# Designs tried in a protein design run: peptides against a protein of PDB entry 6GMG. Part 92

Target 1, 331 residues: chain A of PDB entry 6GMG
Amino acid sequence: DSDDRVTPPAEPLDRMPDPYRPSYGRAETVVNNYIRKWQQVYSHRDGRKQQMTEEQREWLSYGCVGVTWVNSGQYPTNRLAFASFDEDRFKNELKNGRPRSGETRAEFEGRVAKESFDEEKGFQRAREVASVMNRALENAHDESAYLDNLKKELANGNDALRNEDARSPFYSALRNTPSFKERNGGNHDPSRMKAVIYSKHFWSGQDRSSSADKRKYGDPDAFRPAPGTGLVDMSRDRNIPRSPTSPGEGFVNFDYGWFGAQTEADADKTVWTHGNHYHAPNGSLGAMHVYESKFRNWSEGYSDFDRGAYVITFIPKSWNTAPDKVKQGWP

## One batch from the design tools (peptide)

Design b1_p26_2 (made by RFdiffusion4)
Fold by OpenDDE base, seed 2:
Structure b1_p26_2 (fold): chain B 331 residues (1-331), chain A 26 residues (1-26)
Amino acid sequence: as target 1 above (331 residues)
Amino acid sequence: AAAAAQAEADAARINAAYAEAEAKAS
């Protein structure tokens, strides 16, 4: 399958995109045209447009993860992930609810767990934390200053994250960001960095030692956020897809959506950029397409996935891959 | 209903060759 992947060709720096096509509330285009838009809108380094490099085009060619990869500058590690789960709703529905006609008990429990996640609250939590981090970054010229600022901000907000271990993904995320250490990136100066957000959709039932029912219908106990912090332990996410429930059925491994650092206060108006599959113009899958979706379209997800995580990472402020405003489609 | 079915069909096409990508990024 991966043998059919092709790196999209270079696009002239000043070539304008063709119009995007509406697709079920999304704006859709072929990957080559997204590269054109990317060069016009998102490519800027220190205010100067850049042609997407061969390396970046190669990253992009991997599909949905490629969009997040090229814009974040690194392959997603998903270590600093947030979600929101209504435990009371879950318990109540399990106790008082019943399987639908034809629904197995395992399927019922998996569905109830999925429905107990609140995508909007999860996203808002990530935005809240990113804002705190950005305030901590603003005047910090070394990591120690950043961490001190971060703890102060968390204390002021009475945020449970203040109790996280110093080695946790929360506190180590900046130092583990390659672009933070790069001379033309952060150059070890936190004030040159900003927090950004992307989302991952994935399957909860990934434990091979668990029951077949959990692999088919979800693991109700897996990938829940910690109370108070909203942090999700992503260590058991191995990109294992949902198991088939019928012969010939197949599910995909994950989906990624890029948000960046949009300042739009209304979650429903935020734009999420994602891809459908790896670029295979000469293969059965065909050319990769890029979608720009509103939050409603993104957060809806697919039956392939029962978890959504909102992940924080960092990019240099000199990059324009995460602008304050993102316009859907072209023009 | 038709829109939902099409969305699911599109989702079935998602493939990121994650193992290769991870190896390259490491």
Scores: peptide ipSAE 0.028, ipTM 0.644, DockQ to the pose 0.329; fails the geometry check
Fold by OpenDDE base, seed 3:
Structure b1_p26_2 (fold): chain B 331 residues (1-331), chain A 26 residues (1-26)
Amino acid sequence: as target 1 above (331 residues)
Amino acid sequence: AAAAAQAEADAARINAAYAEAEAKAS
């Protein structure tokens, strides 16, 4: 129950973290200890270490989304999302494959659709686009210059994103970023901003007007990326969890993982930061834990989710919440 | 097997008061 949520207490600015513990290939710690790490590593504004504010601690306390929230500076809107879907694989498997023993047709189709998404290619697409955006930002001192630079970059690469409408999340994302407009943030100067990436895991079968089978086993046609651009229409994502397939079964609404702006070329070596649940130290869920996972562990996801999207947003370059190198765990 | 079971248990606990958070952030 969300009523049990508690804001973690402030941590002294100079308090060093306790060691993280290994957790099934991840580095894991309690939220209070993550705050300590965050203050030492990610808190810097204009090169100066900062204590995590009460507001930021409150954001963090919301769980997996809280990690992305505190590091991005805004609650995720998920509007600029990318994925990769292998349509040929999907069609071939549906045609030539067979349901497993005891698997319904709907379950089979949902599973095949899930397996037809390529998380690595989706992530790479987001990184590619983020790189284009960063080049467009670099020397742009107003939004018009930024947009012109984007169009030029996309034209040079013959990227289908060049055909997106001016009101598309692709072009409007920067202007819709609160920190871009803040005096101590971007101050309306694109060159002070950089593109960052996070990921969301969610359920495809969210349409209440669809069949029960789609809600239980997935909607094979939902949340597919547009050909050429890789853009996913996230407008239908309402944080509705998977429907139970058996009595007593329950699924979670979403998961969020923070990547930021790591420059590691090998996707498998990138670090993703995420939380398990909202902070409820005196409740049934207990204290929130923060995980730092490698891409393999993050992208594997859970049975609760059959979609993964990689989302681009922006933060001021003066923030250190998205450094080029992220070290897993502590020390 | 134990690792997978624990991971699934943790996943089942992934929860956020998203509606409240969204309202607060708006």
Scores: peptide ipSAE 0.028, ipTM 0.650, DockQ to the pose 0.311; fails the geometry check
Fold by OpenDDE base, seed 1:
Structure b1_p26_2 (fold): chain B 331 residues (1-331), chain A 26 residues (1-26)
Amino acid sequence: as target 1 above (331 residues)
Amino acid sequence: AAAAAQAEADAARINAAYAEAEAKAS
């Protein structure tokens, strides 16, 4: 499917970016220009700029997932995912609401389920958990100390995550992070790591054994967060796109947005970085473009997707791919 | 290597979705 994918060429370390193009509240640029910005702003290891390596450029070339990949240092596993779902709203709307003109019952139920997710609350939950994790990491010099700190923090907050199994993605996420084990990364020292966040948009109706209506209009019961914890079981997400509802219609498999570790308290002012498709400058899709969007632009999503998850992973504190402040566009 | 293989299988094509979003916003 991506046979015409090309790895972007290297950019000189000191090459400054060209101005980004404004687009409906977003900032947009071609992938090579993003590499230039990345080298100036996000490439720092221990305070020193680095040229994006061939490996990193190859990761980036895969599109929206590539942006998250290059900044997190690993291909997304999506195991530690959070969302917020209003069960009461869902039930009330199903009971008291009605399909729109021309809308089938299945379409109505799928839409109501989609609208019962709160992207802002889901994001807030992920930020809350990331903050707890960061406190647990701060003075922990081995995994045991980190886990002990984490359990204490959760107990103090009476958080339902304290009841998760030791093998849960919540407790195993750090040890399963490659950069945690790297000598120039965490070096097995939790205090050298920090929690970061990215988001994935995807389709709920992925079960091929389910009804055609669920595949076309969404599965109202799929990928809901667990009560209390907000954890989403992502094990059944296989990147299956929405089924077409009319001849010739097609949908895409997913979208990824990178947030990192911004400290901006107002969700609406946070910046999300994402790409449009894999880099194919000589193909029909053309060159990859990178977008920097405000939360409102990101969280709006597309008709291709009816679920949004906010995922926690970890990066070394020595990396600058997740700074406290992210500036939209260039200059 | 495993990540690369997964990435190849998962490669996204969301250009049309972006175009649609921009059209709606205009």
Scores: peptide ipSAE 0.063, ipTM 0.762, DockQ to the pose 0.049
Fold by OpenDDE base, seed 5:
Structure b1_p26_2 (fold): chain B 331 residues (1-331), chain A 26 residues (1-26)
Amino acid sequence: as target 1 above (331 residues)
Amino acid sequence: AAAAAQAEADAARINAAYAEAEAKAS
């Protein structure tokens, strides 16, 4: 039960992490040790190490979402999300493909839809957009200048995002970022902010008014990116897990992975940081563990999820929670 | 406060199966 959640204790600022251990091709450690690493590597504000605050430790204690929360500075809203979906592949497979032995039509359609998403292309799109945003931010000292720069960049690239409404999450994301408004954050200066990326895995079949089959096997039409822009409408994501297909089966509601602003051009070499569950050292779940996974390990996901979105948000440039390079594990 | 409340609500459903999912993915 969530009632067993405990905030990890403070770690001395100068305490070095213990070595991470290999786990399923990723680096893994207990949450307290991640706090130690975080303080050494990611805690810097204006170039100075910071002890993780009680509030930050509390955020972190919530598990996979906690990793993204502590590094982004806000609970994920997931409003500016990107994905890539191959519509032609989907249509072709539905038309010419056949259910596997024992596979229902609904299960087949759900699987085909899942397989029609390209995680790498979705990630690439998010990185592309983040790059455009960062260029727009660079010399903009007010929101108006940022928006003007953004529109110009999009026009120059003939990007379909230029046609988005001013109310779109794409244009409103910066002004809706708490750290942008904070005195010690952006202080309403776009040039003090940078775009960062995290990923969410979730289930498509969340509509309670839909068929049981969609809830069990996925909704092939749900959470598709808009053509040209790659934007995903996340408004219907209510963190509802996949429905059990058999008695006793249970699925997780979501997974979050933190990427930040790594500059590694090879997607396969990028590192994604995520947690397994909320911290319950005295409960049945046990202590929270933090994983640093390569893109392949992250993007593979679980059967619990049939959608992956890559979300853009913003953090102050003074924060080091999204460095150019992330090293997997310790040392 | 609102974020914390949402997080708590979300956490109630999170990750009992994460360990199992990892085991299945291995």
Scores: peptide ipSAE 0.134, ipTM 0.778, DockQ to the pose 0.079

Design b1_p26_2_s1 (made by RFdiffusion4, then SolubleMPNN; from b1_p26_2, 13 letters changed)
Fold by OpenDDE base, seed 2:
Structure b1_p26_2_s1 (fold): chain B 331 residues (1-331), chain A 26 residues (1-26)
Amino acid sequence: as target 1 above (331 residues)
Amino acid sequence: SKAAAENARKAQLINKAYQEAEEKAK
């Protein structure tokens, strides 16, 4: 029951974290200990360490989305999302492949679609775009200058994003970022902002007007990236979980992983921070735990989800929630 | 392993909790 959610208590600013423990190839700790790490490593504003506020602790308490929420400074809108889909592989497997023993046609098609997404290429695309955006931000002191720089960068790279509408999430993302407009944030100065990345795992079969099979096994046509740009239309993502395929089976609605702005070139060495569930220390779910996973662990996902999107948003450069280097675990 | 991780089931936001989060984010 969501009513069991509790806001973690404040942690002293100078309290050091306890060591993380290994958990299936990732570093894991209880939420209170993550707050301690966060205050030591990620809390800095203008170089000064900060205590996590009650509001931030409340955001964090919501679980996986809470980790992204507290580090990005806003609830995820997921409007600027990227993925990579191998259309040729999908078509070929549908044409020449066959269902496994006991697998229905719908299950086969859903699985083939899921397997046709390339998480690494999707992540790479998001990083590429974030890099372009960061270059456009560097010396832009108003939005107009930023947009001009962005178009120029895209033209130089012959990127299909240059053809996007001016009202698209791609071009409007900065102006729609609350921290960009805040006096102590960007203060309407693009050069004070940087692009950051998080990922969302979710279920494709969310359309209530579609067949039950699509809701149970996935919608092969849903949430595909646009050719050339890699943009995913996330407007149909309503946080509806996968439908049960057997009695008593249940699935969760989403998972979020925070990457930020790590500069590690090897995707496999990047660290993704995420939570297991909302904080319910007095409830059946128990205390929230935070995980720091390598890309391999994150991108594997769960059977609950058949889509992964990599989303770009912005934070002030004065925040240290997205450092160049993220160390897994503690110490 | 992936299998072990799958067995360690996540329990993320339920619909009610999500709605609450969205309301707070406004």
Scores: peptide ipSAE 0.028, ipTM 0.635, DockQ to the pose 0.287
Fold by OpenDDE base, seed 3:
Structure b1_p26_2_s1 (fold): chain B 331 residues (1-331), chain A 26 residues (1-26)
Amino acid sequence: as target 1 above (331 residues)
Amino acid sequence: SKAAAENARKAQLINKAYQEAEEKAK
């Protein structure tokens, strides 16, 4: 029951984490221990360690989204999302492929669509855009300067994003970031901010007016990236889980993974931090666990989801929640 | 899976938190 959620207690600032445990190629720990690590590694504001506040601990307690929430400083809005979809592969497989034994046509099409997304290319696109945005931020001391820089960068690269509307999530993302406006954050100075990335896994078949088959097996046409830009329209994502395909089957509504601003060029070596469920130490679900996964482990996802998006947001450079290097586990 | 069922319950809490966050942001 959602009412069983508990906010983890405060951890002393100087308390060191216990070692993480290996779990299917991931580093795993209980949420309380992650708080300890977070305070040692990620808590820094202007170079000073901070105890995780009650508010931050409460955010974290919400599970997978909580990790992204506490590190980004805001609940994910998912407005600036990227993905990569191989349309030729999709069409070819639909034409020449065959359903597996016992697989319905709808199930086949949903699976083929899922397999036509390239998580690595989607991630790379987000990183590319984040890099462009970071260059635009570097010496911009007001939003106008940032936007001008951004347009110039996009023009130089002949990027299709240059054609986006000024009110699009792409151009409005910075101004809509609460920490950008905070005195101890960006203080309305773009040069004090940096672009960061997180990922969301979710279900494509969320349209209640669509067929039951799409809700069960996926909507092959939903949440595809726009050609050229790679932007995914996330407006139809209502956090609706996959519909059961058999009695007693249940699916999760979403998963979130935090990447931040790692500089590791090899996608396979990047670390993604995520949680399993909300913290319910006295409930049936038990304590929340936090995982630090390599990209392969993260991008594999679960059968609950057939879409992955890579989202850009912003945090103050004074925060250490998105360091250039992330070490998996502890020590 | 057990994990999927657990996360489904989490969704309701998240939605509530989101609503609260939106209200605070207004």
Scores: peptide ipSAE 0.024, ipTM 0.614, DockQ to the pose 0.208; fails the geometry check
Fold by OpenDDE base, seed 1:
Structure b1_p26_2_s1 (fold): chain B 331 residues (1-331), chain A 26 residues (1-26)
Amino acid sequence: as target 1 above (331 residues)
Amino acid sequence: SKAAAENARKAQLINKAYQEAEEKAK
């Protein structure tokens, strides 16, 4: 029940975190302790450590999405999303593969589609695009200059994104970022902004007009990336969870993981920060916990989800919510 | 409120995942 949500209390600015708990490749802590770490490591504006505001603590209290929210400065819109899908693998497996014992045809097709997505390649595509965008931002002092630079970079790389419409999320993402327009943020200066990445896990079978089988086992044709660009149309993502396959079964609607702008070249060594649920210390769910996971732990996802998208947004360079290096856990 | 409601079932998912991992490690 959403009514049980509580905003975590303020933590003193100088309070150090307690040690994180290692758990199956992840580092885990209670939300209050994450706030302490956040203030020590990620809170810096223009090099100055800041206390997490009440508003930020409220955002954080919403769970996994709250972690991305507080670090990106806005509720995720998911408009600029990337993924990688192996069409040949999908077709070949459908043709040559067989359902497992007890597996329905619909279940087989849904599974094969899920397995045809490559999370690592999707992540790498997002990183590639973010790098291009960052180069375009570097010396651009107005949006026109940024867009011109971006088009030039894409042309030089023969990237299919160069053919996107001017009104596409790809070209409009910066102007639609609130922090870009803020005086203490970008102040309408692209060179003051940088591209950052987060990830969303969700269910493909969200179309209510589709078959029950697709809602239960996935829609093999839904939320595929466009060829060449890797862009995923997220307009049909309505945060609808997977339909139960058995009585009493229930699924979660989404998961969010924050990556930011880490420079670690090895994907397996990157750290992803996410939460379990909204903060309800006096409710049945209990206190919110925050996890810092390696890419393998994050990308594995759960049976609740059959899609993963990697989303690009922007934050001011003056923020330290997306540092080059992220250390897992504490100390 | 919407985000809170949408995340209400994640605790069960995470707990199950850890339980399964523990069982596999035994």
Scores: peptide ipSAE 0.028, ipTM 0.695, DockQ to the pose 0.037; fails the geometry check
Fold by OpenDDE base, seed 5:
Structure b1_p26_2_s1 (fold): chain B 331 residues (1-331), chain A 26 residues (1-26)
Amino acid sequence: as target 1 above (331 residues)
Amino acid sequence: SKAAAENARKAQLINKAYQEAEEKAK
């Protein structure tokens, strides 16, 4: 019950975290201990270590989305999302493939669609775009300069994103970022901002007007990236979970993983930070745990989800919530 | 919030996966 959510208490600024523990190839700790690590490693504003505020602790307490929330500084809007989908593979498998034993046609189509997404390529596309954006930001002191730089960069790379409408989430993302407008943030100066990445896992079959089979087994046509750009229209994502396929079965509506702005070139070595559930130390769910997972463990996802999107947003460069290097666990 | 409540089942999946991994490692 959502009523059991509790905001974790404040941790002393100089308190060092306890060691993380292994959890299925991940580094795991309780939320209180993550706050300690966060204060030591990620809390810095303008180079000065900060205690996590009550507001930030409250955001964090919401679970997986809370990790992304506290590090990005805003609740995820997911407007600028990327993925990679192999259309040829999808068509070929639908035409020439066969349902597995006991698999319905709807299950087969849903599975084939899920398998036609490439999480690594989707992630790489987001990183590529973030890199372009960062170059455009670097010497831009107003939004107009940023947009001009961005268009030039895209033209030089012959990127299809150059053809997006000016009102597209791609071009409007910066102006719609609260921290960009804040005096102690970007202060309307693009050069004070940097692009960061997080990932969302969710269910494709969210259309209530569609068949029950699509809601149970996935909608093969939903949330595909646009060819050339890799942009995913997330407007239809309303955090609706997968429908049960059997009595007593239930699914989670989403998962969020924070990547930030790591510079590690090998995707497999990148670290993704996420939470299990909202913090309920006095409830049946128990305390929230935070995980630092390698890409393999993150991208694997769960059966609850058949889509993964990689989302770009922006944070002030003065924040240390998205460092170049993230170390898994503690110490 | 509704979003927070819906994350409850994820914890069960993670725990199950961890247990399965430990069992396989033995």
Scores: peptide ipSAE 0.029, ipTM 0.701, DockQ to the pose 0.035; fails the geometry check

